# Peptides against a protein of PDB entry 7SFY, part 5

Target 1, 41 residues: chain A of PDB entry 7SFY
Amino acid sequence: ELFNLESRVEIEKSLTQMEDVLKALQMKLWEAESKLSFATC

## One batch from the design tools (peptide; made by RFdiffusion4, then SolubleMPNN)

Design b1_p9_1_s4 (from b1_p9_1 with E7Q E9Q)
Fold by OpenDDE base, seed 3:
Structure b1_p9_1_s4 (fold): chain B 41 residues (1-41), chain C 41 residues (1-41), chain A 9 residues (1-9)
Amino acid sequence: as target 1 above (41 residues)
Amino acid sequence: as target 1 above (41 residues)
Amino acid sequence: LEELLKQLQ
């Protein structure tokens, strides 16, 4: 495949989207852990 | 939702899978950039 | 991004 500016921008957009999802999942994990009761620890 | 060990393991698996995809995309980006010819720079 | 990956390890 020919690498050009358009291909680079597309890859960078995909990486950014995955970073956003990772951050969201990390926040959800933190929220879940923060709500964990001693009875379920 | 009730947070338990099963829920934590599921979230950790999803995070690991996304990390693996991110690493793969970073490698693909590096490979593409390394193959970039001067004519397309 | 690299720093984010380090946080996952």
Scores: peptide ipSAE 0.085, ipTM 0.571, DockQ to the pose 0.059
Fold by OpenDDE base, seed 1:
Structure b1_p9_1_s4 (fold): chain B 41 residues (1-41), chain C 41 residues (1-41), chain A 9 residues (1-9)
Amino acid sequence: as target 1 above (41 residues)
Amino acid sequence: as target 1 above (41 residues)
Amino acid sequence: LEELLKQLQ
């Protein structure tokens, strides 16, 4: 594999996209757990 | 959308998978930047 | 990103 400036830029974009997805999943997890807590109380 | 135990478990699995991908991308980024530094020196 | 990863571990 050739690692160059173009490869770096593409990986940085992918990292940013993954971070956004992780944040969204964390929020959904929090909401899911909050609803479970409500249902069991 | 229904948030329940099954949804929580699925989100937790997705978060773990995303974390593994992020770690792999960070390693590739480091290697790419190391090669760029070598090529420009 | 590093802090985000730390929160997941």
Scores: peptide ipSAE 0.089, ipTM 0.596, DockQ to the pose 0.059
Fold by OpenDDE base, seed 5:
Structure b1_p9_1_s4 (fold): chain B 41 residues (1-41), chain C 41 residues (1-41), chain A 9 residues (1-9)
Amino acid sequence: as target 1 above (41 residues)
Amino acid sequence: as target 1 above (41 residues)
Amino acid sequence: LEELLKQLQ
């Protein structure tokens, strides 16, 4: 298959989508850590 | 569900895996662009 | 994206 503009745009779109998912997971991790309760005596 | 160490480790592992996929896609994009032939006269 | 990857490291 010949790499063309359409293929490049599709790869860039996929990379952007993965970036968005990574950001969402990072935020969820932060929220979970912020809510984490530690053992107290 | 209570967020615990196991949940945190699993999220961090997923983030690392996604980072690895992103790096692989970036490399594939670079390779494709490097091999791209332009019209010559 | 490259900057995001750097932040993850």
Scores: peptide ipSAE 0.081, ipTM 0.565, DockQ to the pose 0.059
Fold by OpenDDE base, seed 4:
Structure b1_p9_1_s4 (fold): chain B 41 residues (1-41), chain C 41 residues (1-41), chain A 9 residues (1-9)
Amino acid sequence: as target 1 above (41 residues)
Amino acid sequence: as target 1 above (41 residues)
Amino acid sequence: LEELLKQLQ
């Protein structure tokens, strides 16, 4: 396949989608950590 | 499910894997862009 | 994109 503007835009779109998923997962991790009560007894 | 250390480690592992994929895709994009010869004629 | 990746790391 030739690299063209269309291919570039599609790749950047996919990258952005993955970044959004990463951010969402990081937020979920943070939420889970914030809810974690350490065993104090 | 309870959030525990095992769950945290697993989530962080998944996040790291996704980051690695993102980096690989960015490198491929860069490589494609670097190989792009502009039409000069 | 590079900046976004840096923000995630």
Scores: peptide ipSAE 0.089, ipTM 0.569, DockQ to the pose 0.061

Design b1_p9_2_s2 (from b1_p9_2, 4 letters changed)
Fold by OpenDDE base, seed 5:
Structure b1_p9_2_s2 (fold): chain B 41 residues (1-41), chain C 41 residues (1-41), chain A 9 residues (1-9)
Amino acid sequence: as target 1 above (41 residues)
Amino acid sequence: as target 1 above (41 residues)
Amino acid sequence: IKKLKELLS
């Protein structure tokens, strides 16, 4: 196989995109849990 | 909106899956770069 | 990559 600059850049770009999605999901999780209400007697 | 246990579990599962993909890509990147050869004179 | 490791830790 041949690994070149284009391949490296593409992989790093994908990693960055996934990082952004992870950050967004982590924030959404925090927000949702912070707003979670529990029933009490 | 209603956030419940099912929603939390699903989000956490998605985060875990993405983490696994990220780890795999990081390993592939390292392997590819480690095998990268540069032309020399 | 180092940043990602920190994020996931």
Scores: peptide ipSAE 0.064, ipTM 0.533, DockQ to the pose 0.072
Fold by OpenDDE base, seed 3:
Structure b1_p9_2_s2 (fold): chain B 41 residues (1-41), chain C 41 residues (1-41), chain A 9 residues (1-9)
Amino acid sequence: as target 1 above (41 residues)
Amino acid sequence: as target 1 above (41 residues)
Amino acid sequence: IKKLKELLS
């Protein structure tokens, strides 16, 4: 494969998708931690 | 900046680092969920 | 993450 503009654009799109997944996971982790602290008795 | 081999290698290294962070977050989420279910009374 | 963003900018 050529390392050209098309390749760069595709990689940048993949990076953006990964960043979005990272943010989603961070939010889910926060939610889980919040529920854990809420879970008392 | 040039989109050359050095650029590609650097981007791939960054992608790998992001994947490692993703995996770590997934594990932390699993741990939190496990503790949440464990938290009973 | 911030460092990764800087590296890719």
Scores: peptide ipSAE 0.052, ipTM 0.486, DockQ to the pose 0.040
Fold by OpenDDE base, seed 1:
Structure b1_p9_2_s2 (fold): chain B 41 residues (1-41), chain C 41 residues (1-41), chain A 9 residues (1-9)
Amino acid sequence: as target 1 above (41 residues)
Amino acid sequence: as target 1 above (41 residues)
Amino acid sequence: IKKLKELLS
């Protein structure tokens, strides 16, 4: 097994992309819940 | 547009899954770099 | 990586 610069760069790119997605989902969750309305009798 | 309990649960599940993947990738990066050897003259 | 840990904590 070999780890090289290309592999490291690829992993770091993937991590960055996933961080961006996580941030986006956290924002969506916050905004959606901020607009959540509850059932009333 | 409507946000409900099902949507919230789904988003939170997705966030959890992505967190798990991120942790796994961080571990892989650390382990791989720990084994990295450098070119020598 | 440090930023990622912060985000996930």
Scores: peptide ipSAE 0.065, ipTM 0.538, DockQ to the pose 0.071
Fold by OpenDDE base, seed 4:
Structure b1_p9_2_s2 (fold): chain B 41 residues (1-41), chain C 41 residues (1-41), chain A 9 residues (1-9)
Amino acid sequence: as target 1 above (41 residues)
Amino acid sequence: as target 1 above (41 residues)
Amino acid sequence: IKKLKELLS
Protein backbone atom coordinates (compact mmCIF):
# COMPACT_ATOMS: atom_id res chain seq x y z
CA GLU B 1 0.00 0.00 0.00
CA LEU B 2 1.10 3.50 -0.84
CA PHE B 3 1.18 6.25 1.75
CA ASN B 4 2.08 9.84 0.99
CA LEU B 5 1.27 13.33 2.19
CA GLU B 6 -2.00 13.40 0.30
CA SER B 7 -3.12 10.19 1.95
CA ARG B 8 -2.18 11.52 5.35
CA VAL B 9 -4.09 14.73 4.81
CA GLU B 10 -7.11 12.80 3.61
CA ILE B 11 -7.11 10.55 6.65
CA GLU B 12 -6.71 13.49 8.99
CA LYS B 13 -9.56 15.23 7.24
CA SER B 14 -11.74 12.20 7.87
CA LEU B 15 -10.68 12.16 11.50
CA THR B 16 -11.59 15.81 11.82
CA GLN B 17 -15.01 15.19 10.32
CA MET B 18 -15.60 12.33 12.72
CA GLU B 19 -14.54 14.56 15.59
CA ASP B 20 -16.97 17.24 14.50
CA VAL B 21 -19.85 14.79 14.37
CA LEU B 22 -18.84 13.40 17.72
CA LYS B 23 -18.86 16.86 19.25
CA ALA B 24 -22.23 17.58 17.72
CA LEU B 25 -23.64 14.44 19.28
CA GLN B 26 -22.15 15.38 22.62
CA MET B 27 -23.81 18.76 22.40
CA LYS B 28 -27.13 17.18 21.50
CA LEU B 29 -26.82 14.85 24.44
CA TRP B 30 -26.03 17.71 26.78
CA GLU B 31 -28.93 19.74 25.46
CA ALA B 32 -31.31 16.84 25.84
CA GLU B 33 -30.16 16.24 29.39
CA SER B 34 -30.56 19.91 30.15
CA LYS B 35 -34.18 19.71 29.11
CA LEU B 36 -34.75 16.47 30.96
CA SER B 37 -37.54 16.52 33.48
CA PHE B 38 -37.45 13.82 36.11
CA ALA B 39 -40.40 11.76 37.16
CA THR B 40 -42.09 13.34 40.13
CA CYS B 41 -43.98 10.30 41.29
CA GLU C 1 -39.02 16.56 22.27
CA LEU C 2 -38.97 13.61 24.62
CA PHE C 3 -35.83 12.50 26.40
CA ASN C 4 -35.61 9.45 28.61
CA LEU C 5 -33.12 6.83 29.66
CA GLU C 6 -33.53 4.91 26.42
CA SER C 7 -32.77 8.00 24.39
CA ARG C 8 -29.71 8.72 26.48
CA VAL C 9 -28.41 5.20 26.07
CA GLU C 10 -29.01 5.35 22.34
CA ILE C 11 -27.10 8.60 21.98
CA GLU C 12 -24.25 7.31 24.09
CA LYS C 13 -24.16 4.18 21.97
CA SER C 14 -23.83 6.33 18.88
CA LEU C 15 -21.06 8.31 20.52
CA THR C 16 -19.26 5.10 21.36
CA GLN C 17 -19.55 3.88 17.80
CA MET C 18 -18.15 7.14 16.52
CA GLU C 19 -15.31 6.86 18.99
CA ASP C 20 -14.54 3.35 17.80
CA VAL C 21 -14.39 4.44 14.19
CA LEU C 22 -12.26 7.41 15.14
CA LYS C 23 -9.84 5.15 16.97
CA ALA C 24 -9.74 2.78 14.03
CA LEU C 25 -8.83 5.63 11.72
CA GLN C 26 -6.15 6.79 14.12
CA MET C 27 -4.71 3.30 14.15
CA LYS C 28 -4.78 3.13 10.38
CA LEU C 29 -3.01 6.45 10.18
CA TRP C 30 -0.37 5.32 12.63
CA GLU C 31 0.13 2.06 10.80
CA ALA C 32 0.46 3.83 7.50
CA GLU C 33 2.99 6.24 8.93
CA SER C 34 4.90 3.34 10.43
CA LYS C 35 5.23 1.79 7.00
CA LEU C 36 6.15 5.07 5.39
CA SER C 37 9.43 5.05 3.57
CA PHE C 38 11.02 8.39 2.93
CA ALA C 39 12.50 9.44 -0.34
CA THR C 40 16.20 8.73 -0.39
CA CYS C 41 17.09 11.01 -3.24
CA ILE A 1 -16.61 10.70 28.71
CA LYS A 2 -13.11 11.34 29.96
CA LYS A 3 -11.90 8.86 27.38
CA LEU A 4 -13.74 10.72 24.65
CA LYS A 5 -12.26 14.01 25.76
CA GLU A 6 -8.83 12.45 25.76
CA LEU A 7 -9.38 11.12 22.27
CA LEU A 8 -10.48 14.51 20.97
CA SER A 9 -7.63 16.42 22.59
Scores: peptide ipSAE 0.063, ipTM 0.541, DockQ to the pose 0.069

Design b1_p9_2_s3 (from b1_p9_2, 4 letters changed)
Fold by OpenDDE base, seed 1:
Structure b1_p9_2_s3 (fold): chain B 41 residues (1-41), chain C 41 residues (1-41), chain A 9 residues (1-9)
Amino acid sequence: as target 1 above (41 residues)
Amino acid sequence: as target 1 above (41 residues)
Amino acid sequence: IKELKDKLS
């Protein structure tokens, strides 16, 4: 099995994309919970 | 639009899964680069 | 890319 510059670049691009998605999902979670209202009697 | 416990749980599960994938890819990158050899004259 | 691991921690 080989590892070359092209493979490294591709992996790093994928990591960056996934980090962006994680950040977006964390923000969505925070905002959603901030808007959450609780049941009352 | 609504946010409930089920939605929160699903988001947190997805975040955990993506974190695991990111860790795995980082490990693969590190190991691959550790094995990388350079061209010589 | 060890910075990503630290950021996720």
Scores: peptide ipSAE 0.087, ipTM 0.576, DockQ to the pose 0.108
Fold by OpenDDE base, seed 5:
Structure b1_p9_2_s3 (fold): chain B 41 residues (1-41), chain C 41 residues (1-41), chain A 9 residues (1-9)
Amino acid sequence: as target 1 above (41 residues)
Amino acid sequence: as target 1 above (41 residues)
Amino acid sequence: IKELKDKLS
């Protein structure tokens, strides 16, 4: 197989995109948990 | 909308899965770059 | 790569 500059750039781009998705989901998780209500006596 | 324990667990599971994929891709990138040969004079 | 890992952690 052949690895070149274009391949490296594409892989790094994909990694960046996945990082952005992770950050977005982490923020959504935080927001959801912050709004979560617990029943109390 | 309703956020509960099952929803939180599912989101955290998805985040963990994406992290694992990222780590795998990072390792592949490192390996590919380490094997990359550069022409020299 | 290392920087990205550190950023995510």
Scores: peptide ipSAE 0.079, ipTM 0.572, DockQ to the pose 0.083
Fold by OpenDDE base, seed 2:
Structure b1_p9_2_s3 (fold): chain B 41 residues (1-41), chain C 41 residues (1-41), chain A 9 residues (1-9)
Amino acid sequence: as target 1 above (41 residues)
Amino acid sequence: as target 1 above (41 residues)
Amino acid sequence: IKELKDKLS
């Protein structure tokens, strides 16, 4: 098992990418929910 | 474009899953970095 | 990396 600076940087980049995806999905959820209306008479 | 309760729940579940993965990866990074030692004389 | 956790929480 070997870990070095290159590996650390790559992992941190992946974490950042996933965080960005999470934010994007949260925003999509917000947009969808804000558009949602309840069926009424 | 249609959004309903089922879709909302599914998206929220996915967000939770991704958050859990992020936490796991952060923990792995911490473990790896804590084990890392610098080569010295 | 601490910032990521704080931001996600």
Scores: peptide ipSAE 0.084, ipTM 0.577, DockQ to the pose 0.081
Fold by OpenDDE base, seed 4:
Structure b1_p9_2_s3 (fold): chain B 41 residues (1-41), chain C 41 residues (1-41), chain A 9 residues (1-9)
Amino acid sequence: as target 1 above (41 residues)
Amino acid sequence: as target 1 above (41 residues)
Amino acid sequence: IKELKDKLS
């Protein structure tokens, strides 16, 4: 397979996008947990 | 919105999957760069 | 790349 600068840039772009999604999920989890209330009887 | 244990588990599952994909991309990038050869004239 | 690994690990 051929690897060039464009390929590297594209892979790193994908890495950045995955990192952004990961951070978004972490923030959503934190937000959800901060709002968490336990059912009481 | 409602948050429960199942929701938390699902979010953390997504986080794990994203982490796995991220690691896979990093490994692919490393492999590609290790094979990188520059054109010579 | 290593920086991303460190942030994730």
Scores: peptide ipSAE 0.087, ipTM 0.580, DockQ to the pose 0.075

Design b1_p9_2_s4 (from b1_p9_2, 5 letters changed)
Fold by OpenDDE base, seed 2:
Structure b1_p9_2_s4 (fold): chain B 41 residues (1-41), chain C 41 residues (1-41), chain A 9 residues (1-9)
Amino acid sequence: as target 1 above (41 residues)
Amino acid sequence: as target 1 above (41 residues)
Amino acid sequence: IKKLKDLLS
C-alpha cells in the first residue's frame, strides 16, 4: 500500500469537514433542547 | 416546531455514531502516517 | 487533530 502527502491531506480535510458537521449538529441539538418544553396540558 | 424526547434521543445517537466514525478515521490516519516513508530513490 | 480530540472529549 502507498500513502503519500496528497492522501494525507485529503484525509485530514475529510476529518475537518466531519468535525464541522459535528459542531453544527451539537449546536442544533442545543438549540432544540433549549426550546423543549414538557407537556403540561 | 416540535421537539420531543424521541427526537432528542435520535439526534444524540447520530452524534455518537459520527463521533465513532471520526475516531475510526483518526486511527486510520495515524496508521497510514505511521507507515509513510519519504522517497529516497 | 488536537482540535478534533478536544471536540470528542
Scores: peptide ipSAE 0.080, ipTM 0.553, DockQ to the pose 0.073
Fold by OpenDDE base, seed 5:
Structure b1_p9_2_s4 (fold): chain B 41 residues (1-41), chain C 41 residues (1-41), chain A 9 residues (1-9)
Amino acid sequence: as target 1 above (41 residues)
Amino acid sequence: as target 1 above (41 residues)
Amino acid sequence: IKKLKDLLS
């Protein structure tokens, strides 16, 4: 097994990208829920 | 635009799945870094 | 990594 700087950088890069996606989805969820209408009848 | 319970559940499910993947990757990163050897020469 | 933990907490 070999773990070097290149591997670490790639993993951290991937984690950062996933974090960005999660943030975007969280924002979308918040916006969608804010617009959600409920039946009042 | 229609946002209902089904849509919310699906989004939250996806977010949870991504969180699980992130946690797994964080664990792998920690383990890999813990095993990383450095040149001492 | 710490930032991610904060985000997901």
Scores: peptide ipSAE 0.077, ipTM 0.548, DockQ to the pose 0.073
Fold by OpenDDE base, seed 3:
Structure b1_p9_2_s4 (fold): chain B 41 residues (1-41), chain C 41 residues (1-41), chain A 9 residues (1-9)
Amino acid sequence: as target 1 above (41 residues)
Amino acid sequence: as target 1 above (41 residues)
Amino acid sequence: IKKLKDLLS
């Protein structure tokens, strides 16, 4: 496949999507860890 | 910057690194969620 | 990520 502007745009879009997923996972991890501290006994 | 084979290789390496981080975060999330179920009271 | 953004700029 051609390594041109079109392919670069697609790769950049994919990178952005991955970054968004990373952020979401980080937030979920924080939530889970926060809930652990709520253990009352 | 040139959009050539060299740059594509670098981008692919970066994508791989991001994927590895994603996997690590997913595993940590699983661990945290698992520990929540261990709450004994 | 910052380095990636620089590479793609």
Scores: peptide ipSAE 0.065, ipTM 0.486, DockQ to the pose 0.054
Fold by OpenDDE base, seed 1:
Structure b1_p9_2_s4 (fold): chain B 41 residues (1-41), chain C 41 residues (1-41), chain A 9 residues (1-9)
Amino acid sequence: as target 1 above (41 residues)
Amino acid sequence: as target 1 above (41 residues)
Amino acid sequence: IKKLKDLLS
């Protein structure tokens, strides 16, 4: 198999994109749970 | 908009999956770079 | 990469 500069750059770019998505999802989870209401009797 | 238990579970599942992918990519990057050779004169 | 580790920890 071959690894070169272009491959490394592509992997790092993908990692960065996934980090951004993870952060966004974590924020959405936090906001959603902060608004969550519970059932009452 | 609505947030419920099912939505929370789905978000957490997605976060876990993405974490696994990120770890895998980090390992691949490390292994690839550990095998990388540099040009010589 | 260090930032990613911090995020995932």
Scores: peptide ipSAE 0.078, ipTM 0.554, DockQ to the pose 0.071

Design b1_p9_3_s1 (from b1_p9_3, 4 letters changed)
Fold by OpenDDE base, seed 5:
Structure b1_p9_3_s1 (fold): chain B 41 residues (1-41), chain C 41 residues (1-41), chain A 9 residues (1-9)
Amino acid sequence: as target 1 above (41 residues)
Amino acid sequence: as target 1 above (41 residues)
Amino acid sequence: SALEELLKA
């Protein structure tokens, strides 16, 4: 098992990408819920 | 565009899954870094 | 899923 600076940097980049996706999806969920309207009939 | 309770539940489940993966990867990164040893030569 | 696409890339 080899762990070096390059490997660490790559893992951290992947984690950052996943966090960005999470934030984007949470924002979309909030927007969808904010637009949700109940039946008017 | 339809948004209902089932859709919200599915999105929230996906977000939870992504958060679990993030936590697991962060733990693995910490373990790897904690085991990192410098060259001794 | 979004996670699957992220891991695939």
Scores: peptide ipSAE 0.113, ipTM 0.582, DockQ to the pose 0.029
Fold by OpenDDE base, seed 2:
Structure b1_p9_3_s1 (fold): chain B 41 residues (1-41), chain C 41 residues (1-41), chain A 9 residues (1-9)
Amino acid sequence: as target 1 above (41 residues)
Amino acid sequence: as target 1 above (41 residues)
Amino acid sequence: SALEELLKA
């Protein structure tokens, strides 16, 4: 098993991408929840 | 576009799963970096 | 990738 600078950079890029997706999903969830109607009278 | 309680629960479950993967990847990165040799003399 | 699989779930 070989780990070098390129490998580290690639993994860190993937982590950053996943963090960006998480943030986007959290924002979408908030937007959806803000539009959810709790009363259907 | 319909958002209900089921949709919210499903999204939150997915978010939790992604957070778990992020944590696992960060741990693996640390383990790999701890084994990285910076000198090849 | 792990990210792609999560997005499909």
Scores: peptide ipSAE 0.117, ipTM 0.585, DockQ to the pose 0.031
Fold by OpenDDE base, seed 3:
Structure b1_p9_3_s1 (fold): chain B 41 residues (1-41), chain C 41 residues (1-41), chain A 9 residues (1-9)
Amino acid sequence: as target 1 above (41 residues)
Amino acid sequence: as target 1 above (41 residues)
Amino acid sequence: SALEELLKA
């Protein structure tokens, strides 16, 4: 398989997309933990 | 929605899975670039 | 996509 500019650009776009999803998940985790409450008696 | 240990574990597992895919893609990119050759005349 | 499925988890 031949590596060219188009192949590199495609991989970079996929990596960027994954990074965006990772950041979104990290933010959701942070929000969830920030709302964490403890049971009381 | 209630945040509990199970929810946190699930999110952490998803994040880990994404990191594994990211690393795999980065390795593939590195391999592709390492095999890059230039045209000669 | 695989990314969308991961986000759903």
Scores: peptide ipSAE 0.122, ipTM 0.586, DockQ to the pose 0.036
Fold by OpenDDE base, seed 4:
Structure b1_p9_3_s1 (fold): chain B 41 residues (1-41), chain C 41 residues (1-41), chain A 9 residues (1-9)
Amino acid sequence: as target 1 above (41 residues)
Amino acid sequence: as target 1 above (41 residues)
Amino acid sequence: SALEELLKA
């Protein structure tokens, strides 16, 4: 396999994209939990 | 929207899955760079 | 996907 600058840039771009999605999911989780109401007696 | 334990578990599962992929990509990047040979004069 | 292909390479 050949690794060069183009490959590195592409991988780093993909990593950044996935990090963005992860952060979005984390935010959604936080917001969902913050809005969650708990049943009480 | 309704958020419950099932939703939380599913989101956390997805987060973990994406984190695993991210780590795999990071490892591949590191290995690719470690195997990279540089042109020399 | 593109990510899967990158992982295979």
Scores: peptide ipSAE 0.103, ipTM 0.584, DockQ to the pose 0.047

Design b1_p9_3_s2 (from b1_p9_3, 3 letters changed)
Fold by OpenDDE base, seed 3:
Structure b1_p9_3_s2 (fold): chain B 41 residues (1-41), chain C 41 residues (1-41), chain A 9 residues (1-9)
Amino acid sequence: as target 1 above (41 residues)
Amino acid sequence: as target 1 above (41 residues)
Amino acid sequence: SALEELLAA
């Protein structure tokens, strides 16, 4: 396989997109847990 | 929206999978760059 | 989905 600037840029683009989604999901999880409360009778 | 154990586990599962893919891509990138050499005449 | 496409990389 040949590695050049074009392929590197494409990989880094994918990494950035995954990072953005990861951060979004982590934030959603944190928000959900922060809003969670105990059930009461 | 309702947050419970089931939904939390599913979200965390997705996060783990994305993390694994991210790590794999980062390793591939590192390996590619490490094997890269200058062109010579 | 976008997530599935990324995970398939």
Scores: peptide ipSAE 0.129, ipTM 0.589, DockQ to the pose 0.029
Fold by OpenDDE base, seed 2:
Structure b1_p9_3_s2 (fold): chain B 41 residues (1-41), chain C 41 residues (1-41), chain A 9 residues (1-9)
Amino acid sequence: as target 1 above (41 residues)
Amino acid sequence: as target 1 above (41 residues)
Amino acid sequence: SALEELLAA
């Protein structure tokens, strides 16, 4: 199985994308939790 | 748009899963790069 | 899920 510069660039690009999504979801979670009332009813 | 305990649990579960995948990919990248030769030909 | 969408993209 080969690994070259193009492969590395592609993997790093995917990692960056995943980090961006992770950060976005963490922000959304914080926003949602800040709006969450103690009473769930 | 509603947000309750079940929603929070689901989001946190997804975040954990993404972090696990991210860590796994970072490890794979490290392994691949350690095997990468300077000469790409 | 967001992860599934990311992996499928």
Scores: peptide ipSAE 0.127, ipTM 0.598, DockQ to the pose 0.030
Fold by OpenDDE base, seed 1:
Structure b1_p9_3_s2 (fold): chain B 41 residues (1-41), chain C 41 residues (1-41), chain A 9 residues (1-9)
Amino acid sequence: as target 1 above (41 residues)
Amino acid sequence: as target 1 above (41 residues)
Amino acid sequence: SALEELLAA
């Protein structure tokens, strides 16, 4: 099995994409919860 | 638009899955690079 | 899901 620059670049691109999606989902979760209201009684 | 416990649980499940995949890819990248050798001359 | 879409790309 060979590992080269192209393989490393491809894996790092995938990691970057996943991190971006993670950040987006975390922001969406925060925004959704910020709108959540609870009854006071 | 409604947000409830089920929606929050679903988003958090997705985040957990993505974090697990990220960790796996980072480990694979590290292992691959640890096997990479360079010529000393 | 977002994860499935990313993995499918």
Scores: peptide ipSAE 0.125, ipTM 0.594, DockQ to the pose 0.028
Fold by OpenDDE base, seed 4:
Structure b1_p9_3_s2 (fold): chain B 41 residues (1-41), chain C 41 residues (1-41), chain A 9 residues (1-9)
Amino acid sequence: as target 1 above (41 residues)
Amino acid sequence: as target 1 above (41 residues)
Amino acid sequence: SALEELLAA
């Protein structure tokens, strides 16, 4: 297969997109945990 | 919405899955670059 | 999942 500049750029864009989603999910997890309340007796 | 242990675990699984894909893509990019040959005159 | 949606795009 052929690797060229355009292909590299496209892959990097995809990586960036996935990283953004990861960060968003991590933040959502943090938010959910921060709002979590535990049962009391 | 309700946040519980099961929900947390599921989110963490998704995060791990995405991280694995990211790492795989990064490795593929590195491999592609390492095999790249440039045009010669 | 979010990952599936991303990959499908």
Scores: peptide ipSAE 0.120, ipTM 0.591, DockQ to the pose 0.029

Design b1_p9_3_s3 (from b1_p9_3, 5 letters changed)
Fold by OpenDDE base, seed 3:
Structure b1_p9_3_s3 (fold): chain B 41 residues (1-41), chain C 41 residues (1-41), chain A 9 residues (1-9)
Amino acid sequence: as target 1 above (41 residues)
Amino acid sequence: as target 1 above (41 residues)
Amino acid sequence: SLLEELLKA
């Protein structure tokens, strides 16, 4: 495996995908925590 | 900025940190969702 | 899932 421009671009793409997943999970966590405060009784 | 071994190691460290955050968020999301099923009334 | 695949990569 060569540390070249192609591998850097691939890693940067993976980082971007992980950031997108992190944002999605943060929003889902906020949503779930927000629902805990809602009275269901 | 040179695409060398040092930069690769730095990126791999960042990836590992992001994975750790993802795992933590997954567990917190599960925890929050699990609490939604618990009767508080 | 996509998340699991990312964590394994």
Scores: peptide ipSAE 0.091, ipTM 0.468, DockQ to the pose 0.044
Fold by OpenDDE base, seed 2:
Structure b1_p9_3_s3 (fold): chain B 41 residues (1-41), chain C 41 residues (1-41), chain A 9 residues (1-9)
Amino acid sequence: as target 1 above (41 residues)
Amino acid sequence: as target 1 above (41 residues)
Amino acid sequence: SLLEELLKA
């Protein structure tokens, strides 16, 4: 297996993209939960 | 947009899965970098 | 992907 600067950069780019998606999901979850209505009887 | 417990659970599950992938990628990056040979003249 | 679909909601 050959690992060079190019490969490292590509992996780091993928990691960054995943982190961005994670943050987006967390924000959406927060927004959704903020709007969640509790059951009332 | 309707948000209920079921939706929340699904989102949280997806978040967890993404975190697992992130960790896996980070581990692979570490392993690759650990094996990286520096150019020597 | 499932994640992409969730982000679209």
Scores: peptide ipSAE 0.097, ipTM 0.576, DockQ to the pose 0.045
Fold by OpenDDE base, seed 5:
Structure b1_p9_3_s3 (fold): chain B 41 residues (1-41), chain C 41 residues (1-41), chain A 9 residues (1-9)
Amino acid sequence: as target 1 above (41 residues)
Amino acid sequence: as target 1 above (41 residues)
Amino acid sequence: SLLEELLKA
């Protein structure tokens, strides 16, 4: 294995991108659930 | 748009999977940094 | 991917 500054930076960038996507999906989920309607008898 | 229980469950499962990957990558990063050696003069 | 589609929705 070879780990250097370049590798660390790349991994951290990837982590940040994944976290951004997670936040976006969480917001979408909240919005969808807030709008969810239920069948009524 | 059509949102139901099936859609919510699928989104939540995807979020969980992404979080699991994030945790794994964070652990890998910690391990790599812990082993990192620096050039010495 | 599935995640990309969910994000676009």
Scores: peptide ipSAE 0.094, ipTM 0.568, DockQ to the pose 0.045
Fold by OpenDDE base, seed 1:
Structure b1_p9_3_s3 (fold): chain B 41 residues (1-41), chain C 41 residues (1-41), chain A 9 residues (1-9)
Amino acid sequence: as target 1 above (41 residues)
Amino acid sequence: as target 1 above (41 residues)
Amino acid sequence: SLLEELLKA
């Protein structure tokens, strides 16, 4: 297994992308829950 | 757009999976850097 | 997940 500058940069880029997606999903969940209305009879 | 219990569960599962992958990547980066040796002349 | 397994290998 080789680790060099290019390998580190690749991992860091992947981490950044995943953090962005996580934040987007958390925002979507918050937005959805804020719009949630409860059923009535 | 519909939001219900199933939708919430789906998003939460996705968040959990992404967090697990993020942790795995961070561990790999740490491990790789701990093994990094510097070049000499 | 598959992605997790690949990263651990």
Scores: peptide ipSAE 0.094, ipTM 0.577, DockQ to the pose 0.035

